Peptides against a protein of PDB entry 2AUS. Designs and how they scored, part 53

Target 1, 323 residues: chain A of PDB entry 2AUS
Amino acid sequence: ADIKREVIVKDDKAETNPKWGFPPDKRPIELHIQYGVINLDKPPGPTSHEVVAWIKRILNLEKAGHGGTLDPKVSGVLPVALERATRVVQALLPAGKEYVALMHLHGDVPEDKIRAVMKEFEGEIIQRPPLRSAVKRRLRTRKVYYIEILEIDGRDVLFRVGVEAGTYIRSLIHHIGLALGVGAHMAELRRTRSGPFKEDETLVTLHDLVDYYHFWKEDGIEEYIRKAIQPMEKAVEHLPKIWIKDSAVAAVAHGANLTVPGIVKLNAGIKKGDLVAIMTLKDELVALGKAMMSTQEMIERSKGIAVDVEKVFMPRDWYPKLW

## One batch from the design tools (peptide; aimed at target 1 S75 L102 E151)

Design b2_p22_6_s1 (made by RFdiffusion4, then SolubleMPNN; from b2_p22_6, 8 letters changed)
Fold by OpenDDE base, seed 2:
Structure b2_p22_6_s1 (fold): chain B 323 residues (1-323), chain A 22 residues (1-22)
Amino acid sequence: as target 1 above (323 residues)
Amino acid sequence: MMEKLREIGRELRERAREEAER
């Protein structure tokens, strides 16, 4: 997920007016919450939907959404997008994920064989979604980016796994157990990463949110709740970006498609059909959209639709209409 | 990073034991 994307500059003289917009680090606390994403440590027990409902209650919110379901028993990284940021979860659903898993083997297997077989599951795997999933039960290919064994204790195998979105770790463990010849099941699972969200200092509990909201409302201390909520721009860090002129921002904020003349700089390696983030020169998220051109086409062309705008986040009044 | 993964691994083993004792 940490693909450093090269930045290609089209207009090195493009300036931004410091009076326009609200940069992610300079939003008033109420506005920061309205455009926020929580890196929640989901406890084991509740559903991801119950946890979102609790966050809405704790923070007195009308809307929230999560960046990909965790099973009730699964703990760890659950990005929860708030209020006006709720639809930024669209960027997180296709994001790669990391887990720490405890696999229990149903028989004795030599450690060298465990290591060898688990290494064979790196790369492309064929999965069928579990019966309980709302996903149509069709066979599909998924990528396992890496498997790292952390510890082997007899029949218990602790491992880290990086996977493509919608890879089922329970199904992976079942297939590993079959390949080992003894069978296996998933004893425990924690999600340690969902795209740009990981186990770091930004990971907060439901208890932390209760306390931090109380400190703000009762004691007037906003620092804790401000730190507990990430700007919505965090939820698009893993996407290819296109940075636009101040004169193009209001049009895109009104739902107009991005045209090539509006581009100041862009990431390398954008393909036609990619989900891209349209950013201001202050790194504010304006919109998500579908690339209608490659990076190379956006460089070479003087005109045309660069991005089909699918979802606007920025309010229409943050930047003036310059048309 | 490795230390935090080992902590997570301890917590997961503790939960697995508590679930097996129920």
Scores: peptide ipSAE 0.265, ipTM 0.845, DockQ to the pose 0.941
OpenDDE base, seeds 1, 3, 4, 5: peptide ipSAE 0.261, 0.096, 0.258, 0.262; ipTM 0.843, 0.662, 0.844, 0.846

Design b2_p22_7 (made by RFdiffusion4)
Pose (drawn by RFdiffusion4):
Structure b2_p22_7 (pose): chain A 309 residues (1-127, 142-323), chain P 22 residues (1-22)
Amino acid sequence: ADIKREVIVKDDKAETNPKWGFPPDKRPIELHIQYGVINLDKPPGPTSHEVVAWIKRILNLEKAGHGGTLDPKVSGVLPVALERATRVVQALLPAGKEYVALMHLHGDVPEDKIRAVMKEFEGEIIQRKVYYIEILEIDGRDVLFRVGVEAGTYIRSLIHHIGLALGVGAHMAELRRTRSGPFKEDETLVTLHDLVDYYHFWKEDGIEEYIRKAIQPMEKAVEHLPKIWIKDSAVAAVAHGANLTVPGIVKLNAGIKKGDLVAIMTLKDELVALGKAMMSTQEMIERSKGIAVDVEKVFMPRDWYPKLW
Amino acid sequence: SKDEEYKERFREIAEEYREELE
């Protein structure tokens, strides 16, 4: 997921006018929240659905959604997209996820076999692909390991299968998600307590600094997604519901294949929309016309890059 | 390090889980 993609510039002269839109990290606080995402450290106990409901109450929001469900007892990274950016969690499906898990073996197994068997579970699995498994600690029947997986991978099922392969059987004692696409345990990971307090600092004390840092621009959700940057003049047509045509492309990532989920970005690096690539990168460069992206969801409001009559 | 923090946290969970099994 976190492979740095090469950027290919087709129109080296394209410029963006600062009058239109906003750099993503410079939105007025209200707009920042309307188009924000929270990198939330989900506490054990509540369901992911319940956590989102609490967040809507705390931030007095109409809409919100999480990216990748965590079960009630699972803690860790839970991206929660807010308001207008609610559907941006779609961008996380192609990005991977990473967990730290505690596996309790129902029988004694030599460490040698445990490491050997765990390694064999990398690659593909049926319940999804397991990118990597790193054993952190093996203390008796307790195995602590870090695992990277494709989205929708049930870790409980993975541990169960490891138990079968070892014949002794296995139980997942605990699970914490450490990565969900571009969201990881860094300075942006916040708790529900921080969110409530920072909201009070803003609405009661008039200080927006803390609630601002607790909420990320929605563009964070597409950091690991192939991108196509378009001209200012092309943003309006897309923001108004039109698919993206090739003439509007300024630069794009290498490796885009037909059918890939892509992010359409302004030259300010704001998220305009998510869509499916109808052409490859090379076709987008060589062709002068045609639909480059079948737009599935528009995020940018019509007001930022307006059509003037 | 972060791995040491995980080990400390999950060792406590493992101890409690073992006691629950008893």

Design b2_p22_7_s1 (made by RFdiffusion4, then SolubleMPNN; from b2_p22_7, 11 letters changed)
Fold by OpenDDE base, seed 4:
Structure b2_p22_7_s1 (fold): chain B 323 residues (1-323), chain A 22 residues (1-22)
Amino acid sequence: as target 1 above (323 residues)
Amino acid sequence: SRDEEYIRRLREVAAAHRAALA
């Protein structure tokens, strides 16, 4: 998520009308909720689906979705997209994850050997999906971006791990235990990051949401519930972005594909087939789509379909029709 | 065992990846 992407400007004279749209920081509270994502601290015990159902009940919402399942016993960062933002979770499902895990070894191993063997699991690993996974049980590679050992206490190893989406930490720990020759199991697991969502000041509990909703509805204090909900744009911070002209926004908001003339600026390194976020010049999310061109093709070409629009988020009336 | 063959394949892929990054 922390990959700074270069921004290439195609039209340096493009301006935006400040009267059009609703920038992420300027939404009325009701609209902010309709286009919101909660960085939830999921408690241990409930399923991710039960927690989403509770949020819907607490906030009186019709729809919500989560940015990647946590097992019942797993706590920590669960992004929950609300109402009209519900489908933004598709941007979070493929995003990298971080966990803090407690591994219990089934035998005594020298600390130096633990450190050396765990370092060998950085990079590409083979995994077999667990039986409970809806994913076909084919062997697949996954990236382990980093392993940071936090503490070693005899047979207990506390570590931080950054991983590609759909890496199974339980399976990683099992393989580390096998490589150590004594075996191991996962004692505890907490997710500390899901793409752009991390353990920070935006992390809220279910109890916080109950209290903050009460303060808004009974006391008229919107500040707490406003801070507890992130704009949907937060959920796409890690994606490559394409910023479009004001004149192109309404067409894309109606479900038209983005054509090359509508592009003002874009991130470097977009490949054909990538999931991209289409943004206004005020950093409002218009739509998610599939890149039909590379960044280079979008720069060099004067015409053609740049993005196949898969999911519109922006209302049709935020920008005028200029066609 | 199925686990030993799996560990062997893990080591082979890890070795191939190290060789491709070298």
Scores: peptide ipSAE 0.017, ipTM 0.428, DockQ to the pose 0.021
OpenDDE base, seeds 1, 2, 3, 5: peptide ipSAE 0.006, 0.006, 0.007, 0.014; ipTM 0.378, 0.336, 0.325, 0.408

Design b2_p22_7_s2 (made by RFdiffusion4, then SolubleMPNN; from b2_p22_7, 8 letters changed)
Fold by OpenDDE base, seed 3:
Structure b2_p22_7_s2 (fold): chain B 323 residues (1-323), chain A 22 residues (1-22)
Amino acid sequence: as target 1 above (323 residues)
Amino acid sequence: SRDEELIRRLREVAREYRRELE
């Protein structure tokens, strides 16, 4: 998520009509909610599905979805996409995650040995999904990006860990315990990051949502509920982006594939098969799709399908049909 | 409401849990 992607400009003369579309900062409150994502602080106890059901009740919504399951006992960052934005969670499923974990050791180990062994688990690890997982229990590799030990108190080790999507922290702790020779288990776990969503001023509780919805509906104060909901575009910040001409927006919004002539600018390093976000020149999300060309091919070619459009988010009428 | 009271309790638990892990 923190890797700055270079932006390559293909058409430096392309302009956008300010009367077309609804930029993320200019959406009326009802439209903002329809295209919103909540950075929810999930409490420990309920399932991620129960929490999504509560949000739907609190905010009087028909649809919502979460950006990656947290176990019932696990708290912290759970992105919840609302209404028309519900399908944007597909962009968050492959995103990296960060956790703070409390590991309890089943024996005494010198602190220096704990630090040394935990450092060896940075990089590629072999994992087997736990029995309770709906995922097939096949051995797989996962990347641990970093491990930061925060505190060691006897047999209790508090640490921060950045991991590839679908890494099981419980399994990591079990393997660390085996490597230490004494065994270990996960005592506590909190997710502190899910792609672009982290513990910051945008993090809200279920109680905050109740209060903020009440302030809007009963007192006419929309400020709190507006700030509590992020635009759906936040959920794609970590993806490579392609910005398109105003004349191409309506076609893509109707489900047409993006062709090379529609591209104004794009991120460097797109590969064939990558998930990409198609954006307007006003940074509105039009669609998600699969890149059919590399960045280099999209620059060099004059024609062809650049992106196979898989999920459209933008309404068909925000931009005029120009074909 | 029953849901508001449940949410209030869950918020308290979440704050305590966050303080322990930060």
Scores: peptide ipSAE 0.013, ipTM 0.372, DockQ to the pose 0.049
OpenDDE base, seeds 1, 2, 4, 5: peptide ipSAE 0.007, 0.007, 0.000, 0.005; ipTM 0.394, 0.363, 0.337, 0.373

Design b2_p22_7_s3 (made by RFdiffusion4, then SolubleMPNN; from b2_p22_7, 12 letters changed)
Fold by OpenDDE base, seed 3:
Structure b2_p22_7_s3 (fold): chain B 323 residues (1-323), chain A 22 residues (1-22)
Amino acid sequence: as target 1 above (323 residues)
Amino acid sequence: SRDDEWIERLRAVAAEHRRALA
C-alpha cells in the first residue's frame, strides 16, 4: 500500500469539465453511501459475513461486501463496501495486511533468543493453510514485511506484523514456536491494517453506525454518517492508476475496454496482467481492469487496448456519451 | 490512538492468560 508510484503524464493539455461527474468530496449523502466503504472495527465473536449482514440492516442497504475475511475471534479493520461500491473489495483482497498478535509460548525461552528467532521470520516464509481454510492445503510462499516486538512478558509475546495478503498469522506463530523449540499458539489477534484502511479516525464500530444513522434519519444530521463512510476511491489508493480523458469516461462506464488514446496520465511500473484502477481527472473511480500493456507500452503506442475492463463502478450518465 | 488502546487490551489479555495458566 505504501509504494509511492511515479505519475507519468501522456497528455499535459487534457482538461476536465467541472460540471461532469461527482468527485468523492461532492457527492450528496445518499450517493456517498451508494459509493461508500466503511472502515469497520469488527468486534470479536461474529463472522465477517454476520457483521456485513448487520451493517446492511443498520443502514437499510440491499448489498454490501467485505475486503477480506476476519475469523470470528479476530477483531479490527474490516473494510465493508456498500451498494454500488460492493465489488471494490476485489481491490482489497491482494492488499498487504498488518496485525497485532499475542503469541503464547509453551515453555520458557530467553528474551534474546525470542527476538533473534522472530527476526529470522522477516522475509519469505513457507506456509500451509489451516484445515479450516477454504483454500487448498498446498505449501506456498508468503512475505512477512516486518515483525515489531512490542512486549515480551515471560511466555507472552505481543508483536506487530506486516504481511502479504493471505498470510496466516496462526501458522506463523506455530512456526516461530517450533523454531524456539517449545511450541506456541495464537492467544489473540487484531487486524490493524488492510491496504489503505488502518486504525485511524475513520475506524467505526457497529454502535457508531447505529447512532450515526439515527442522527441522519431522525435529526437530519448527515455529518456523522458522512464521516463514517469513506468514498470507494479510498479502496483503490494502493492500486496503480490510469487517468483518462472526459471523452473516454462514458465508453468505459458502458463497459468498453480502455484504449491508449484515452489515457491522460498513468502510474509507472504497470505490468501486463496487473489490476489497475481507471480514474477520471477528478479522481473518480470509473472501473477496475486488467492491464493489457505495460506502462512503457501505454506511453509508446498510439493505439490498442490498454486495459481490459472487468468491473465498472461509475454510472453511465455521470459523463456524456461523446460517440 | 485506537491502535494504542488495542495494544493495551492485548496486554491485559496476556496478563489474564498468564493468570489462567499459573
Scores: peptide ipSAE 0.022, ipTM 0.603, DockQ to the pose 0.620
OpenDDE base, seeds 1, 2, 4, 5: peptide ipSAE 0.021, 0.000, 0.014, 0.010; ipTM 0.514, 0.325, 0.401, 0.455

Design b2_p22_7_s4 (made by RFdiffusion4, then SolubleMPNN; from b2_p22_7, 12 letters changed)
Fold by OpenDDE base, seed 3:
Structure b2_p22_7_s4 (fold): chain B 323 residues (1-323), chain A 22 residues (1-22)
Amino acid sequence: as target 1 above (323 residues)
Amino acid sequence: SREEEWRERLRRVAAEHRAALA
């Protein structure tokens, strides 16, 4: 999520009409909710699906989806995309994750040895998905970006870990325990980050949502519920972006593929096959799609399909048809 | 802070786990 991407300008003369669209900061509260993502602090106990069902009930929503399952016992950052934004969770599934974990060792190990061995697990690791996962149990590599030991108290090790999506922390802890020679298990786990969503001022509880919805519906106070819901554009901050002309927005919103002439600016380092966010010049999410060209090809070519549009988010009427 | 809250919770779980093994 933290990779800064260069922005390459293809058309420096492109302007946007301020009367078209609804920028993330200009959405009425109902529209903000329809295109919203909650940074939920998932409690331990319920499944991620039960929590999504509760949010739907609390906020009187027809649809919602989560940005990657947390086990029932696992707490912390669960992005929940609402209504028209529900499909934006697909952008969050491949995003890096951070956790804080409590590992319990099954024997006494010197602290220096714990630190040394845990550092060896930074980088590429081999994992097999656990039996309880819906994922086919094939061996696969995963990246551990960092391990930060926070506290060691005898046999208990509290640590922060940044990992590639679909890294199993329980399996990591098991392998650390084997490498230490005493064995270990995961006593507790909290997710502290899911892509652009982290433990910050935007994180809210289910209780907060109940109260904030009440303040809006009964007292007419929108401020709390507005703050509790992030715009769907937050859920794509970590993706490479392509910004398009106003004249291209309506076509993409109708499900047309993005062609090269529609591009105003784009991030560097897009490869063919990458998931990309198609944005307006007002930083509104139009669609997600698969890049059919590299960044360089999108700059050099005058024509062709740049993005195969997979998921449209923007309503068809926010921008006029200019074709 | 939320970080302090989860750190405290994780420390409690550690203590409970130690007490259950003792």
Scores: peptide ipSAE 0.183, ipTM 0.791, DockQ to the pose 0.649
OpenDDE base, seeds 1, 2, 4, 5: peptide ipSAE 0.157, 0.123, 0.057, 0.084; ipTM 0.770, 0.781, 0.669, 0.758

Design b2_p22_8 (made by RFdiffusion4)
Pose (drawn by RFdiffusion4):
Structure b2_p22_8 (pose): chain A 309 residues (1-127, 142-323), chain P 22 residues (1-22)
Amino acid sequence: ADIKREVIVKDDKAETNPKWGFPPDKRPIELHIQYGVINLDKPPGPTSHEVVAWIKRILNLEKAGHGGTLDPKVSGVLPVALERATRVVQALLPAGKEYVALMHLHGDVPEDKIRAVMKEFEGEIIQRKVYYIEILEIDGRDVLFRVGVEAGTYIRSLIHHIGLALGVGAHMAELRRTRSGPFKEDETLVTLHDLVDYYHFWKEDGIEEYIRKAIQPMEKAVEHLPKIWIKDSAVAAVAHGANLTVPGIVKLNAGIKKGDLVAIMTLKDELVALGKAMMSTQEMIERSKGIAVDVEKVFMPRDWYPKLW
Amino acid sequence: TEELLEEDEEFRERIKEAEEEL
């Protein structure tokens, strides 16, 4: 997921006018929240659905959604997209996820076999692909390990299968998600307590600084997604519901294949929309016309890059 | 709830210790 993509510039002269839109990290606080995502450290106990409901009540929001469900007892990274950026969590499906898990073996098994068996579970699995498994600690029947997986991978099922392969059986004592696409345990990971307090600092004390840092621009959700940057003049057509045509492309990531989910970006690096690539990168470079992206969801409001009559 | 929070704190501490040993 976190492979740095090469950027290919097709129109080296394209410029963006600062009058239109906003750099993503410079939105007025209200707009920042309307188009924001929270990198939330979900506490054990509530369902993911319940956590989102609490967040909507805390921030007095109309809409919100999470990216990748965590079960009630699972803690960790839970991206919660807000308001107008609610559907941006779609961008996380192609990006992977990472967990730290505690596995309790129902029988004694030599460490040698445990490491050998856990290694064999990398690759593909039926229940999804397991990118990597790193054993952190093996203390008796307790195995602490870090695992990277494809989205929708049920870790409980993975541990159960490891138990079968070992014949002794296995139980998942605890699970914590440490990565969900570009969201990880860094300075942007916040708790529900921080969110409530920072909201009070803003609405009661008039200080926006803390609630601002607790909420990320929605562009964060597409950090690991192939991107196509378009001219200012092309943003309006897309923002108004048209698919993206090739003439509007300024630069794009290498490796884009037909059918790939892509992010359409302004030259300010704001998220305009998510869509499916109808052409490859090379075809987008060589061709002068045609639909480059079948737009599935538009995020940018019509007001930022307006059509003028 | 309190019990789950306590277990989670202990689990995070264990993770940190295991990482330091690597």

Design b2_p22_8_s1 (made by RFdiffusion4, then SolubleMPNN; from b2_p22_8, 12 letters changed)
Fold by OpenDDE base, seed 3:
Structure b2_p22_8_s1 (fold): chain B 323 residues (1-323), chain A 22 residues (1-22)
Amino acid sequence: as target 1 above (323 residues)
Amino acid sequence: MEELAERARRFRERVEAALARL
């Protein structure tokens, strides 16, 4: 998620009209909520779907969706996209995740051996999805980006782990326990990151949301609820981006595919088939789509479909039709 | 529900304490 992508400028003379659109920092509170994502601290106990239903009730919303299921017993970072932003969760589902986990060993193992064996689990691992997962139980590779041991207390190993989406930490701990020769189980698990969403000052509880909604509705105080909701653009920070001309925005907002002449700047390293975010020059999310060209093809070509637009977010009226 | 919340609280405190020692 933290890989800085190079930005290649294709049109250095492209300007944007400051009167068009609603940049993330300039949305009225109602519009901010309509295009919002909550960095929720999911409590342990409820399902991710029950928590989304509670948020909808608390904030009087018609629609919401979550950025990747947490098990009922697992707490921590659950991005919840609101209303018009609900489908931005498709950008978060494939995003890397971080967890803190407590592994309990079923026997005594020297600390040096624990450290050495856990280091061998960095990289590619083979997993079978658990029986309780909606995912077909086929063997698949998953990347463990890093394992950081925080504490070893006898048979208790506290660690932080960065993983590819859909890596099962319970299965990882089981395999570590087998490699140690004593067996192990997952005693505790918390998700500390989901793509661009992490444990920081933007993390809010269900209780916070109740209070902040009350302060807005009863006392007219918008500050708390405004801070508790991130703009939908936060949910695409980890994606490759393509920035488009003002003249192309309304067409894309109507569901037209992005053509090469509409591109002002783009990230390096886009491949055909990548999920990309189409942005205005004011960093507003217009749409998500599938790249039909590489970055290099989008630079070299004068025409053609650059992005197959899968999901529009921007309202049709924020930018004028210039065709 | 309270037991799970209290368990999660104690786990967060353990993580925070471990991070503060690194």
Scores: peptide ipSAE 0.480, ipTM 0.933, DockQ to the pose 0.890
OpenDDE base, seeds 1, 2, 4, 5: peptide ipSAE 0.344, 0.476, 0.351, 0.018; ipTM 0.883, 0.932, 0.886, 0.567

Design b2_p22_8_s2 (made by RFdiffusion4, then SolubleMPNN; from b2_p22_8, 14 letters changed)
Fold by OpenDDE base, seed 2:
Structure b2_p22_8_s2 (fold): chain B 323 residues (1-323), chain A 22 residues (1-22)
Amino acid sequence: as target 1 above (323 residues)
Amino acid sequence: MEELAARAAAFRARVAAALARL
C-alpha cells in the first residue's frame, strides 16, 4: 500500500469543470455516508458479519460489506464499506494485511535463536487452510513481507507481521514454534492494517458510531459522524489509478469501457489484467475495472479499450453526457 | 465474556504502546 506509484501525464492541458461531480471532501453528510467506508476497530467476540449487521442497525443502512474477515477472537482494523460504496470491498479483499501477534513458546529459547529463526520466515511460506475455512484445504504458498520483533519477555514474543491476503498467523506461529524445537501457540492477535486502512485517527469503535450518530440525529452535530466515515476513495488508494477527462466520466458512469482517448494521466507499472481505479481529475472514484493494456500501451496507442469496467460507483448524473 | 474483553483491552493497550515506539 505504501508504494508511491509514479504518475505519467498524457494530457497536461486537461481541465475539470468545478461545477461537476462531488469531490470526496465536498459531499453533503447523507451523500458522504452513501459513499463511505468506516475504519472499524472490530471488538473480539463477534464475527465480522455480526459487526457489519450492527453497523447497519446503528447507522440505519440498507447495505454494508467488510474488507476481509477477522476471526471472532481477533480485534482491530476492519474496513466496512457502506451503502453505494459496499462493492469497494473487492479492492480490499486481495490487499496485504498487517498484524501484531503474541506468540507463547512452550520452552526456553535463547533470544538470538528466536530472532534468527523468525527472520527465516520472511518470504514465501507453505500453508494449509484451517478446517473452519470455506477455502479448499490445498497446500498454498503465501508471502510474508516482513516480520519485526517488538518485545521478547522470556517465552512471550510480541511481533509485527506483514502478509499476503489469506495468510494464517496461527499457522505461521505453529511453524515458528516447530522450527524453534519447543513448539508455540498464538496467545493474542490484532490486525493493525488492511490495505490503506491502519491504526490511526480514523479508527473508530462501535460505541463511537452510536454516540456520533446520536450527536447528528438528536443534536444536529455532523462533524463527528463525518470524521468517523472515510470517503470510498480511501479504499482504492493502494490500487493503480487512471484519471480521465470530464467528457469520458458520464460514459464510464453508464458502464461503458474506458478507451485510450479518455485518459489524462495514469500510474506507471499497470499490467494487463490488473485491477485499476478509474478516477476523475477531482480524485472521485468513477469505477473499478480490469486493465486491458499496460501503462506503456495506454501511452503509445491512440485508440482501443484501456479498461474493462467491472463495477461503477459514480451516479450517472454527476457529470453531463457529452456524446 | 468480561475476561475476554479485559484481555483484549489489555492487548490493545500493549499493541498501541509497542507501535508508538517505532
Scores: peptide ipSAE 0.465, ipTM 0.917, DockQ to the pose 0.674
OpenDDE base, seeds 1, 3, 4, 5: peptide ipSAE 0.456, 0.460, 0.464, 0.456; ipTM 0.915, 0.917, 0.917, 0.919

Design b2_p22_8_s3 (made by RFdiffusion4, then SolubleMPNN; from b2_p22_8, 14 letters changed)
Fold by OpenDDE base, seed 3:
Structure b2_p22_8_s3 (fold): chain B 323 residues (1-323), chain A 22 residues (1-22)
Amino acid sequence: as target 1 above (323 residues)
Amino acid sequence: MAALAERAAAFRARVAAAEAAL
């Protein structure tokens, strides 16, 4: 999520009409909810699906989806995309994750040895997915970006860990325990980040959502529920972006592929096959799609399909048809 | 719901205390 991407301008004369679209900060409350993502503090106990079902009941919603399963016993950051935004969760599945974990050792180990061995698990690790995972149980590599030891109390090790998507912290702790020679298990786990979503002022509980919905519906106070819901564009902040001209927006909103003449600006380092976000010049999410060209090809070419549009989010009427 | 939120808050408070000790 923290990869700064250069922005390359292809058309420096492209302007946007202020009367078209609904920028993320200018959506009426009902429209904001329809295109929203909650940074939920998932409690320990319920499944991620039960929590999504509760949010749907609390907020009177027809549809919602989560940005990657947390186990029942695991708490913390669960992005929940609402209504028209429900499918934006696909952008969060490949995103990096951070956790705080409590590891319990099955024997006594000197602190210096714990620190040294845990440092060796930064980088590429070999994992086998757990039996309960829908993922095929083949050996695979996963990147551990960092391990930060927060506390060591005898046999209990509290640590922060940044990992590639689909890294199993329970399996990491098991392998650390084997390397220490005493064995270990995961006592507690909290997710502190899921891509662009982290523990910050946007993190809300199920209780907060009940109260904030009542303040809106009974007292007419929309401020709390508005702040508790992030715009769907938050869920794509970590993706490479392509910004398009106003005259291309309605075509993409109808499911047309993005062609090279529609591009105003784009991020550097897009590769063929990358998931990309197609944005308006007002930073509104139009669609997600697969890059059919590199950034360099999108700059150098005058024509061709730049993005195969997989999922449209923007309504068809926010921008006029100019084709 | 309250008891589950309280348990999550208690675990967050312990994490935050360990983070502040670094």
Scores: peptide ipSAE 0.024, ipTM 0.654, DockQ to the pose 0.549
OpenDDE base, seeds 1, 2, 4, 5: peptide ipSAE 0.015, 0.014, 0.015, 0.009; ipTM 0.555, 0.548, 0.527, 0.485

